Peptides against a protein of PDB entry 5TUV. Designs and how they scored, part 123

Target 1, 107 residues: chain A of PDB entry 5TUV
Amino acid sequence: KEVIDRLRYLKAEIEDLELKERELDQQKLWLQQSIKNVMDDSINNRFSYVTHEDICNCFNGDTLLAIQAPSGTQLEVPIPEMGQNGQKKYQINLKSHSGPIHVLLIN
Target 2, 107 residues: chain B of PDB entry 5TUV
Amino acid sequence: AQECQNLEVERQRRLERIKQKQSQLQELILQQIAFKNLVQRNRHAEQQASRPPPPNSVIHLPFIIVNTSKKTVIDCSISNDKFEYLFNFDNTFEIHDDIEVLKRMGM

## One batch from the design tools (peptide; made by RFdiffusion4, then SolubleMPNN)

Design b2_p20_6_s2 (from b2_p20_6, 10 letters changed)
Fold by OpenDDE base, seed 1:
Parts: structure tokens; sequence; C-alpha cells
Structure b2_p20_6_s2 (fold): chain B 107 residues (1-107), chain C 107 residues (1-107), chain A 20 residues (1-20)
């Protein structure tokens, strides 16, 4: 029966897809660890920076702030709410757990 | 017939997940390449200059860029432990992470 | 995890963790 054949085909294909999905999951984990290792390397870490010129080339016409913080620093932007004076509050909340936060005015 | 339909739905769900995972994996690969290119560029530049750049002239990873109008008033409050920062803006702003910046730089 | 945020378009609190 065609239905029986289709069932067998679908089951076999799903098994293949399951294997492929597991492979991709493992590859992602491996790559994430690889990236971490590369960035944590002493030499790479020494040269892991951009310049003011780099930022200015990427953005223009506005005020630019660069916020440098340790990995793991948490950033939150709440939904803008009306303040006591009737002005909307646009906020960025930063919480560092391992070191200081540095703010640079670029433009 | 109903069993076939159920398996076809499952098949399609798995295909979509695989597609998404493949895309995410590709992005991670590009991020790693961009970072390596950045490091190479900076190493070469410092070699030519025969010295590292001034500390306040570069932005070390990880970082974020805040973009806002030149008319925007920005206030920054720092907690007593210096681990919490509160930025207040009187107008809207944009945030860009270091990954996006590297992409814009063409790394 | 978006690489870009526009504060004017937020429908919920945005959360992001810096990662090197």
Amino acid sequence: as target 1 above (107 residues)
Amino acid sequence: as target 2 above (107 residues)
Amino acid sequence: QPTFLDSSKLTETFKYTLTK
C-alpha cells in the first residue's frame, strides 16, 4: 500500500534528520568553545580592539558612546515609561560582575 | 493516513530547526573569521607604528555602541560598588554590539 | 540575540549579556 510505503519512508527520513540535527548541535558547541578559546588567547586578547576611526567609519551624524565592560556584564533596556516630569524615560541599565565599566565618547 | 500526516508535520518541523541551526552556525563562523581578521589588522598596524595605541584611543572587546542624536542629553549614574551603571537619555537611542561593528567594518 | 536595538521600538524589556 502506498500509505505503508510512505510511512516507512517518513520514518527513515526522520531518523536521518535526527542524526543531522544532533550533528549540528555538537558543531555549534564545538565552535562556541573554539571562539572562546581564540578570544581568551593572550595574544589575541591583546589585539582585540577597535579604534575611534573604526567606529566613526561605521556610524556618522550622531553622538556615539562606546561602553566597554567585562564579559558577562548584563545590559537591560526597560520599556520607556513616563517620568515624574512627564518625560519618557529612556534608560540603559548595566551590571558588571567581574570588573569596571569604561565609557568613551567617540563622536 | 493520520499517522502519515503526523510524521510529515514532524518532518517539516525538524527541517526548519535544521535550517535555523545551519544559519546560526554560519554566523558563528563569520564572527570567528571577523575576529581573527581584526587581530591580524591590529598586529600589523602596531608593527608599523612600532608601539601600541594609547589606552584611551581604542575600545577593547567586548563592547557596545550607543548611538543617539547630538541633541540628546545623557546622564550617567554609578552605584557605590561601581558595578552598576544607569544611563538616562531624554530621547531615543540605538545599541549596536561589537559583532555588528565588526561586520560594518568589513572584517 | 539581536545585534541591534532601537529603544523606540521596544515591546518588552530588552536583555543582553556582553560576551567576548
Scores: peptide ipSAE 0.526, ipTM 0.900, DockQ to the pose 0.907; fails the geometry check
Fold by OpenDDE base, seed 5:
Structure b2_p20_6_s2 (fold): chain B 107 residues (1-107), chain C 107 residues (1-107), chain A 20 residues (1-20)
Amino acid sequence: as target 1 above (107 residues)
Amino acid sequence: as target 2 above (107 residues)
Amino acid sequence: QPTFLDSSKLTETFKYTLTK
């Protein structure tokens, strides 16, 4: 009887958790859309930038590249492998679908 | 019973997923707040300067920051089409997205 | 969507999409 009751309890709890998870999924979608709307606002978009100073204040001592690309641009970093010349390859692949990619040397 | 144990494992798995999703939602909220703060800062700064910043002095969102040693050799190639870029590094690098940068900026 | 990547610690191909 106790086992049966526990099973019923667990099944009911799992059902509640499923509902909660779906609720969170919906909230995520809503919030993501909200963020997009805020960022796409004409005034906000005009001021949606950081400065060289901002970047330099965040990082120290290294070469800094800023890569600005349209939203939706895909970035891939493959597992480093040895090249034909015996040098290990470290790569970034970028694919933009809607506009140019801009690269700035910050440091 | 084994069924009870299976359900308890499933319950725990769902609880962990819910916790992760709650955390992700919180991060999105913070992201939106940070963005709004960035916009306000920039608006105020431009008002004080009575001019927009020079075009090459700012990085517009979305962007990524690549951080690598000052000794790292970086090559950039445009391949396949005008929207595809390949960056080659002779050493390791770090990538930080704009969200991380805004966090570091204290936005 | 990670906000940080260390290329020296990759165990699989890293994929990221820039978002608004």
Scores: peptide ipSAE 0.534, ipTM 0.900, DockQ to the pose 0.919; fails the geometry check
Fold by OpenDDE base, seed 4:
Structure b2_p20_6_s2 (fold): chain B 107 residues (1-107), chain C 107 residues (1-107), chain A 20 residues (1-20)
Amino acid sequence: as target 1 above (107 residues)
Amino acid sequence: as target 2 above (107 residues)
Amino acid sequence: QPTFLDSSKLTETFKYTLTK
């Protein structure tokens, strides 16, 4: 009766939601590929940069490191742990597989 | 009754997941727009200047920005194959990716 | 992937891949 009808309704709705989720997953894949294609375009790639001024306008009062690396470069930041001297260790590990990493200091 | 409750919980879970995916999709769209705006800005700027910017004055995508106190001591170690970088900080730091930077730039 | 990290608030190893 009422419970049975509710169950039927919920099951049908869940099926519709599954379809919607698959649609969104596909759209995400397509959009990600589109973004990649746009960024890999030779003309766009030539102009795919920010300036020193851009960065300075975004951040105030700190030492800034700009790290440019090839796509696919892996970054890891471990949980800070006590070092040998009792000082907490704050680290960034970078692993590039396809090219050099460029570091720019922004004062 | 319990089955009905279970399905309602599942329904709600799926609805929230779909909402999250919709939001993520919109963010990707905005990222693409921001990138296109960046390219357009840079093209126009170089046209006006009649020259490209100096190589060391710009940061090419993809990149990350690390900001820390001006008092922070930063040490960088490079592996023998020059593909691995280890940054050591004596204090806390923040990392911002290029996507966030473009957002802050208003692209 | 997150766009921001605070090293002081990590509860697990943070992993990120630069994407073009």
Scores: peptide ipSAE 0.533, ipTM 0.900, DockQ to the pose 0.923; fails the geometry check
Fold by OpenDDE base, seed 2:
Structure b2_p20_6_s2 (fold): chain B 107 residues (1-107), chain C 107 residues (1-107), chain A 20 residues (1-20)
Amino acid sequence: as target 1 above (107 residues)
Amino acid sequence: as target 2 above (107 residues)
Amino acid sequence: QPTFLDSSKLTETFKYTLTK
């Protein structure tokens, strides 16, 4: 029956897709580890920076803050809510666990 | 049959997930390339200058860029242990991570 | 994880971890 044949086909294809998805998952993990290794290299780490000029070339017209923090620093932006004066509160919460946070005014 | 329809839906869902994962993998590849290009650029620049840049003139990875209006009032409170930072803005802001910055830099 | 955030368009608390 056509339906039975279709079911068999679909099941076989889904099995192949499952394998493909797992392959991609493994590739992602491998690449993430590769990136980490490259960035953790002492020489690469020394040169892992951008300049004020770089940032200014990417953005213009506004106040630009550069926040450099250790890897693993957690950033949270809550949903803006009305403050006591009726003004919305826009906030950034940063929590570092391994070192100081450095803030630069670029513009 | 209902089972056939269910499998077809599942098949399509899996195909979409695979497509998304392929795109994410491509992004990671580009990120690594961008980082390597950044390191190469900086190494070359320092070789030409025969010295590293001033310590406060560069932004080390990882970092984020906060973009807000020039009229925005920004205040920052720091915890006693200096690991927690609270930024308050009286207006909206944008956040860009280092990955996006490297993209904008054309790395 | 998005590389761009607009604070005016948040529908939930945004969480991000700086990573290498």
Scores: peptide ipSAE 0.526, ipTM 0.898, DockQ to the pose 0.933; fails the geometry check

Design b2_p20_6_s3 (from b2_p20_6, 10 letters changed)
Fold by OpenDDE base, seed 1:
Structure b2_p20_6_s3 (fold): chain B 107 residues (1-107), chain C 107 residues (1-107), chain A 20 residues (1-20)
Amino acid sequence: as target 1 above (107 residues)
Amino acid sequence: as target 2 above (107 residues)
Amino acid sequence: QPTHLNSSELTETYTYTLTK
């Protein structure tokens, strides 16, 4: 009796959880689309930037490079390998498919 | 019963997924808010200055920040169309995306 | 999705796509 009741309870709860999960999935999709719409808005796009001061306030006195690139630009950082001169190679590979990449030295 | 145990495992699995999805959703909400705050700030600033900022003084979204030691030697190879970049560092570096920067800015 | 990367901590090739 207790086992049967427990089974029934668990099945009902799982059903409720399935509904909740689907709700969250839908909310995520809508929010993602909303974010895209907001960022693609012409006015918002015009003002979607940070300043050198902003970056300097976020980071200390190291060398800072700002790399601006179109959405969809792919960044790859391979595992460091030993170079021909015995130095490890630390690399960043960037590939844009829709426009030029712009690099700024902040400090 | 084994069936009860199986359902309890499934229940717990779903609860964990829901928790993760809730957290991810909250993060997206915060990102959208941060972006809207950034836009509002910049609009106000440009109104006060009565001009847009110089082109090379701002970093437009999306972007990444590369942070490395001042002693790090950086070499950059660029394609003729500026669609492809290869950065070589003689030491380690850190990468921060625009989302993290906005968080650090307090947006 | 990671918001930062330390190159010294890589155990596999890291990939990231800039997105709006």
Scores: peptide ipSAE 0.528, ipTM 0.902, DockQ to the pose 0.911; fails the geometry check
Fold by OpenDDE base, seed 4:
Structure b2_p20_6_s3 (fold): chain B 107 residues (1-107), chain C 107 residues (1-107), chain A 20 residues (1-20)
Amino acid sequence: as target 1 above (107 residues)
Amino acid sequence: as target 2 above (107 residues)
Amino acid sequence: QPTHLNSSELTETYTYTLTK
């Protein structure tokens, strides 16, 4: 029957898709590790920076804060809520676990 | 018939996930390329200048960029352990990670 | 993880981890 054949086809295809998804998951893991290795290389690490000019070229007309922090630093932005003085609160929370946070004001 | 329909929905869901994962992999590849290009650029620039840039003129990865209006008042407080930072803004802001910055730089 | 955030568009607490 046509329906039975379709079911068989779909089940087989889904099985193939499962294999493909697992392949992609593995590739992602390998690539992520590769990126980490490249970035952790001493020479690459030495040159892993952008300049003030780079940032200024990317953004115009605003106050810019450049926040450099150790890998693993957690950032939280709560939903803006009304403050005690009737003003909405716009906040950024940063938590570092391994080193200092450096802030550079641009513009 | 209902089972066939269920499997077709499942098939489509898996296809979409695979597509998304493929896109994510491509992004990771581009990120790695961008980083390598950044390193190469900086190495060349320092060779030409015969010196590294001043420490306060560069932003080391990883970093984020916060941009807000010139009129925005920004307050920063450091927690007791000095690992936690709280930024308060009296207006809205945008956050951009280093990946986005490298993209904007054309790396 | 998202590469861009606009604080005015938040519907939930945004979290991000800096990655090297």
Scores: peptide ipSAE 0.528, ipTM 0.901, DockQ to the pose 0.927
Fold by OpenDDE base, seed 2:
Structure b2_p20_6_s3 (fold): chain B 107 residues (1-107), chain C 107 residues (1-107), chain A 20 residues (1-20)
Amino acid sequence: as target 1 above (107 residues)
Amino acid sequence: as target 2 above (107 residues)
Amino acid sequence: QPTHLNSSELTETYTYTLTK
């Protein structure tokens, strides 16, 4: 029957798609590791920076803070809530576990 | 049949996931390219200048950029060891990671 | 993992880990 043939076709295709998805997952993992290796290279690490000019060219008309911190530093932004004085609280929490955090005012 | 319909739905779901994963993989590739271009740019610049940039003139990866109105009041509480930061803003802000910055730089 | 965040659009606590 046509339905049986369709079922067989769909099952076979889904199996192929499952293999493709797993392939992509592995490729992602490998690429992530590759990126890490490239960035951890001593020479690349030495030159892994942007300038104030770079940032200024990307953003205009605002106060700009550049926050440099060690890899693994955690950033949290809570939902803005009303403060005691009726003002919304806008916050950024940063916590590093491996080194100091450095903040620069760009403009 | 109901089973056929279920498999067709599953097939479509898998196709969409694969498409998304392909897009994500492409983004990672672009990130790696951008980083390599950044390193190359900086190496060339330092070679031309015959010296590294001043330490406080550059932002090392990883970093984030916080932009807010020039009128925004920013308060910062820092731990003694500079491992923990609390930023308070009296208005909204935006956060951009280093990946986005590199994209905006055209790397 | 979004590369951009607007504090005014948050519907839940946002968390991000800096990474190389």
Scores: peptide ipSAE 0.518, ipTM 0.899, DockQ to the pose 0.929; fails the geometry check
Fold by OpenDDE base, seed 3:
Parts: C-alpha cells; sequence; structure tokens
Structure b2_p20_6_s3 (fold): chain B 107 residues (1-107), chain C 107 residues (1-107), chain A 20 residues (1-20)
C-alpha cells in the first residue's frame, strides 16, 4: 500500500511539474519575443552599443578582440585538435549570412 | 518498487529542468533590463555631447569579446566577402558574449 | 546559452549564434 501511495503521489507531482514546465516554456517564448521587439526598435537599435572604455573596464591584462557581426552570425569553436606539429589548434570560425563581420582590437 | 524508482528519477529530472528554465528566464529578464539601461545611458550621453560617438569608438550589438594572453599569436583568415572568418590562436582564449559584457558593466 | 567560454575547457565543439 505504501508503494501504491508513493506511485500515486509521484504521478500526481509529475503531472504538476509538466504543467509548470509548459508554463515556463510559454513565458520564455513571450520574453524572447519581447526582447527581440525591444532590440529591433529603431531608436533602441541606434543606441545599442558599448564603448571601448566599457570593454576595457570589464577586462584587463589580455589582448581583447571585439567581433561585431550581424544577428544570426554563427560562431564555432572546435575541440582543440593536435596540429601537424603536435600542437593543439585553437580556432574560432565565424560565418555570417547577412553582412560583413567587423573585428576591433580593443587593447 | 522499480516503478517508483523510475518515477522518482523522472521527477528529479523534471525538477532540474524546471530549475534550469527558471534560471534562464531570470537571465532573460536581466538581459532586457540591461539592454534598456544601455540604451538609456547612450542616449543620454549623446544628448550631452550633442553628437554621436565617433565611428570605430563603439561596438554595436551583437558582438563577442575574445580575450587571450598578450603573448598569444593570432592569425585571421578572411573570406573575400568578409562573411567568413577563421581565427587561429597558438594558445587558449576566452569568449564573452555581449550579454556577459553588459552584466559586467553593471547595466 | 553560455555567455562565457574557455577554449581550454572544451569537451565538444562549441556553437553560438549572435543575436540582437
Amino acid sequence: as target 1 above (107 residues)
Amino acid sequence: as target 2 above (107 residues)
Amino acid sequence: QPTHLNSSELTETYTYTLTK
């Protein structure tokens, strides 16, 4: 009987969790659309930038590259593989489909 | 008993997913707030300066920041249309998206 | 949706799409 009761409890809880998960999924979708709308606004888009100073304030001591690219640009970092000389290769692949990529050296 | 165990595993799995989704939702909210704050800051700054910032002094969203040691040798191959970039590093690097940058900026 | 990546810690190919 204890097992049966536990089963019933678990099934009921799982059902509740399913509902909660769906609710969260809907909320996420709504929020994502909201963010998109805000960012796509012409005025907001005009002011959607950071400065070199902003970046420098966030990081120190390293070479900093800023890569600006159109939305939808795909970035890929493969697993470091052994090169011809036995050295690991560290790579970043970028592919844009809607415009040029711009790279800035910050420091 | 086995069925109970299976359901308990499922329950835990769902709980973890829900927790992750809740966290993700919170991050999205913060992203939206950060973006709005960024826009407001920049808009105000340009009003005070009575002009937009010089070109190449700002980084427009979306962007990523790559940081690596100053000793790291970076090689970049660019396609003719500048739609494809291949970065080669002789050492490790870190990537930070614009969302993280805004967070670090305190937006 | 990782906002930070360390290339030295990669166990699989990392993919990311820039979004406005």
Scores: peptide ipSAE 0.537, ipTM 0.902, DockQ to the pose 0.918; fails the geometry check

Design b2_p20_6_s4 (from b2_p20_6, 11 letters changed)
Fold by OpenDDE base, seed 4:
Structure b2_p20_6_s4 (fold): chain B 107 residues (1-107), chain C 107 residues (1-107), chain A 20 residues (1-20)
Amino acid sequence: as target 1 above (107 residues)
Amino acid sequence: as target 2 above (107 residues)
Amino acid sequence: QPTYLDSSKLTETYTYTLSK
């Protein structure tokens, strides 16, 4: 009856959705690899930069730090907590594994 | 029936997950396009200038931008191995990655 | 994957890996 038919329909649709999801997962992997290849290309890498002007056009009125680091560098921001002096701690932890971290102050 | 309801819930869950994955794929595509546009822009700009930009005037990918008030006091400590950085702020800050910057640039 | 962080709105430790 209607319930049985609905069950059959739903099961079939779920199966199709599983296939679709796997397709999307594969597409993501391929696209990620493509992006990596494009960015790792020597010519593209040479021109993979933004200028101070670019940043200033995107942001205004504040202190701007540009932190350039090797791919794979890990960033951690802990939950702000009260410090020993009663002041909230706002922190950024950076850990590089393959090279130096470069910090630029943009005024 | 309860089974039908369970499958409908699962169906909807899968549909939403697929939708999210589709959006993520589109985002990746846009990222790649933005990067290619950035490279093209920079290549053209350097051709017109007949020289590369000064090394300290550009920020190479990957990078992050930290935005904080001009009144914020920033302290930076570097580990002995020079691979770990700790930034301390006496006030709140914002972090923007290179992807967002490229978006703001209209790439 | 996150592209933006507001340190004032954190409910958990935020982690991010720089990548190409």
Scores: peptide ipSAE 0.573, ipTM 0.904, DockQ to the pose 0.931
Fold by OpenDDE base, seed 2:
Structure b2_p20_6_s4 (fold): chain B 107 residues (1-107), chain C 107 residues (1-107), chain A 20 residues (1-20)
Amino acid sequence: as target 1 above (107 residues)
Amino acid sequence: as target 2 above (107 residues)
Amino acid sequence: QPTYLDSSKLTETYTYTLSK
């Protein structure tokens, strides 16, 4: 029956797709590790920076804060809630575990 | 028939996931390329200048950029251990990570 | 893992980890 044939076809295709998906997952993992290795290289690490000019060229017209922190630093932005004074609270929480956080005012 | 329909739905879901994962993989590749280009640029620049940039003139990865109105009042509270930072804004802000910045830089 | 956040459009607490 056509339905049976279709079922067989679909099952076979899904199996192939599952393999493809797992392949992509592995590739992602490998690439992530590769990126980490490249960035952790001593020479690359030394040159892993952007300049004040770079940021200014990317953004304009607003106050720009550059926050540099160690890898693993956690950032949280809670849902803005109404404060006691009737103003919404906009917050950024940063938690570093391995070193200081550096804040630079760009403009 | 119902089983066939269920498998067709599953097939489609898997195809979409694969497509998404392929896109994510491409993004990671571009990120790595951008980083390598950044390093090359900075190496060349320092070679030409025969010195590294001043420490406070550059932003080392990883970093984030906070963009807010020039009228926004920003308050920063630092914990006693200097590992926790709380930024308070009286208005909305945008956050851009280093990956997006590198994209905007055309790396 | 979004690379951009607009604080005005948050529907839940946003979390991000700086990483290489």
Scores: peptide ipSAE 0.565, ipTM 0.902, DockQ to the pose 0.931
Fold by OpenDDE base, seed 3:
Structure b2_p20_6_s4 (fold): chain B 107 residues (1-107), chain C 107 residues (1-107), chain A 20 residues (1-20)
Amino acid sequence: as target 1 above (107 residues)
Amino acid sequence: as target 2 above (107 residues)
Amino acid sequence: QPTYLDSSKLTETYTYTLSK
């Protein structure tokens, strides 16, 4: 009886969790669309920037590169692998499909 | 019973997924808030200055920040159309997206 | 989805798409 009751309880809870998960999935989709709409707004787009000062205030002590690229630009960082001289290679690959990439040295 | 154990494992897995999705949803909410705050800040700043900032003084979204040691040697190969970039580093680096930057800015 | 990457801790190829 205890086992049966536990089974019933677990199954019922799992069903509730399934519903909750679907709800969250839907909420995510709607929120993502909302964000897109806000960011695609012409006025918002005009003011969607940070300053060099902003970046410098967030980071210190290192070389900072700011890479601005069109939406959809793909970034790839492969696993560091041994180079020809036995040195690990650290690499960033960027590919834009809609416009040029702009790189700025901040610090 | 074995069935109970299986369901308990499943329950826990679902709970963890839900928790992750809830966290992701909260992050999206924060992103939207941060963006709106950024836009508001910039609009106000430009109103006070009565002009937009110089083009090269700002970094438009979307962007990423690459952070590496000042000693790191960076080599960059660029395609003719500037649609493709290859960065080679002789040491490790960090990448921060615009979302994280906005967080650090307190937006 | 990660907002932060440390190249020294990569266990797999990292991919990211810039987006508004």
Scores: peptide ipSAE 0.579, ipTM 0.904, DockQ to the pose 0.913; fails the geometry check
Fold by OpenDDE base, seed 1:
Structure b2_p20_6_s4 (fold): chain B 107 residues (1-107), chain C 107 residues (1-107), chain A 20 residues (1-20)
Amino acid sequence: as target 1 above (107 residues)
Amino acid sequence: as target 2 above (107 residues)
Amino acid sequence: QPTYLDSSKLTETYTYTLSK
């Protein structure tokens, strides 16, 4: 019967897709760990920076703040709310747990 | 027939998840390549200059870039240990992470 | 996950964690 054949086909395909999905999950985990290892390497870490020129080339015309912070630093931007003076509040909250935060004015 | 339909829905769901995971994996690969290229560039540049860049002239990863109008007034409050920052803006701003910056740099 | 934020378009509180 056509329906029975279709059921068998679909079940077989789903099994193949399950294998593919698990493969991709493992690849992602492996790559994430690889990236961490590469970035944590002492030599790579020393050279893991961009310059003011790099930033200026990527952005133009506006005030640019560069905020460097330890990995794991949490950033929060609340929904803008009206302040006491009737103006909207635009805020950035930063919280580091492992080291100081550094702020540079680019332009 | 209903069983076939249920399996077809499941099949499609899995296919979409796989597609998304493939895209995410590709992005991670590109990030790793970009980082390696950045490191290579900086190593070469420092060799040519025969010295490392001045400490306050570079931005170490990880970082974010805050972009706002030159007319925007920015107030910043900092904790004693510099672990916590509160930025107040009187106007809208944009945030870009280091991954996006590396992409814009063509790394 | 997002690499870009526009504060003018926020519909909910945005959270981000700096990561290597």
Scores: peptide ipSAE 0.572, ipTM 0.905, DockQ to the pose 0.919

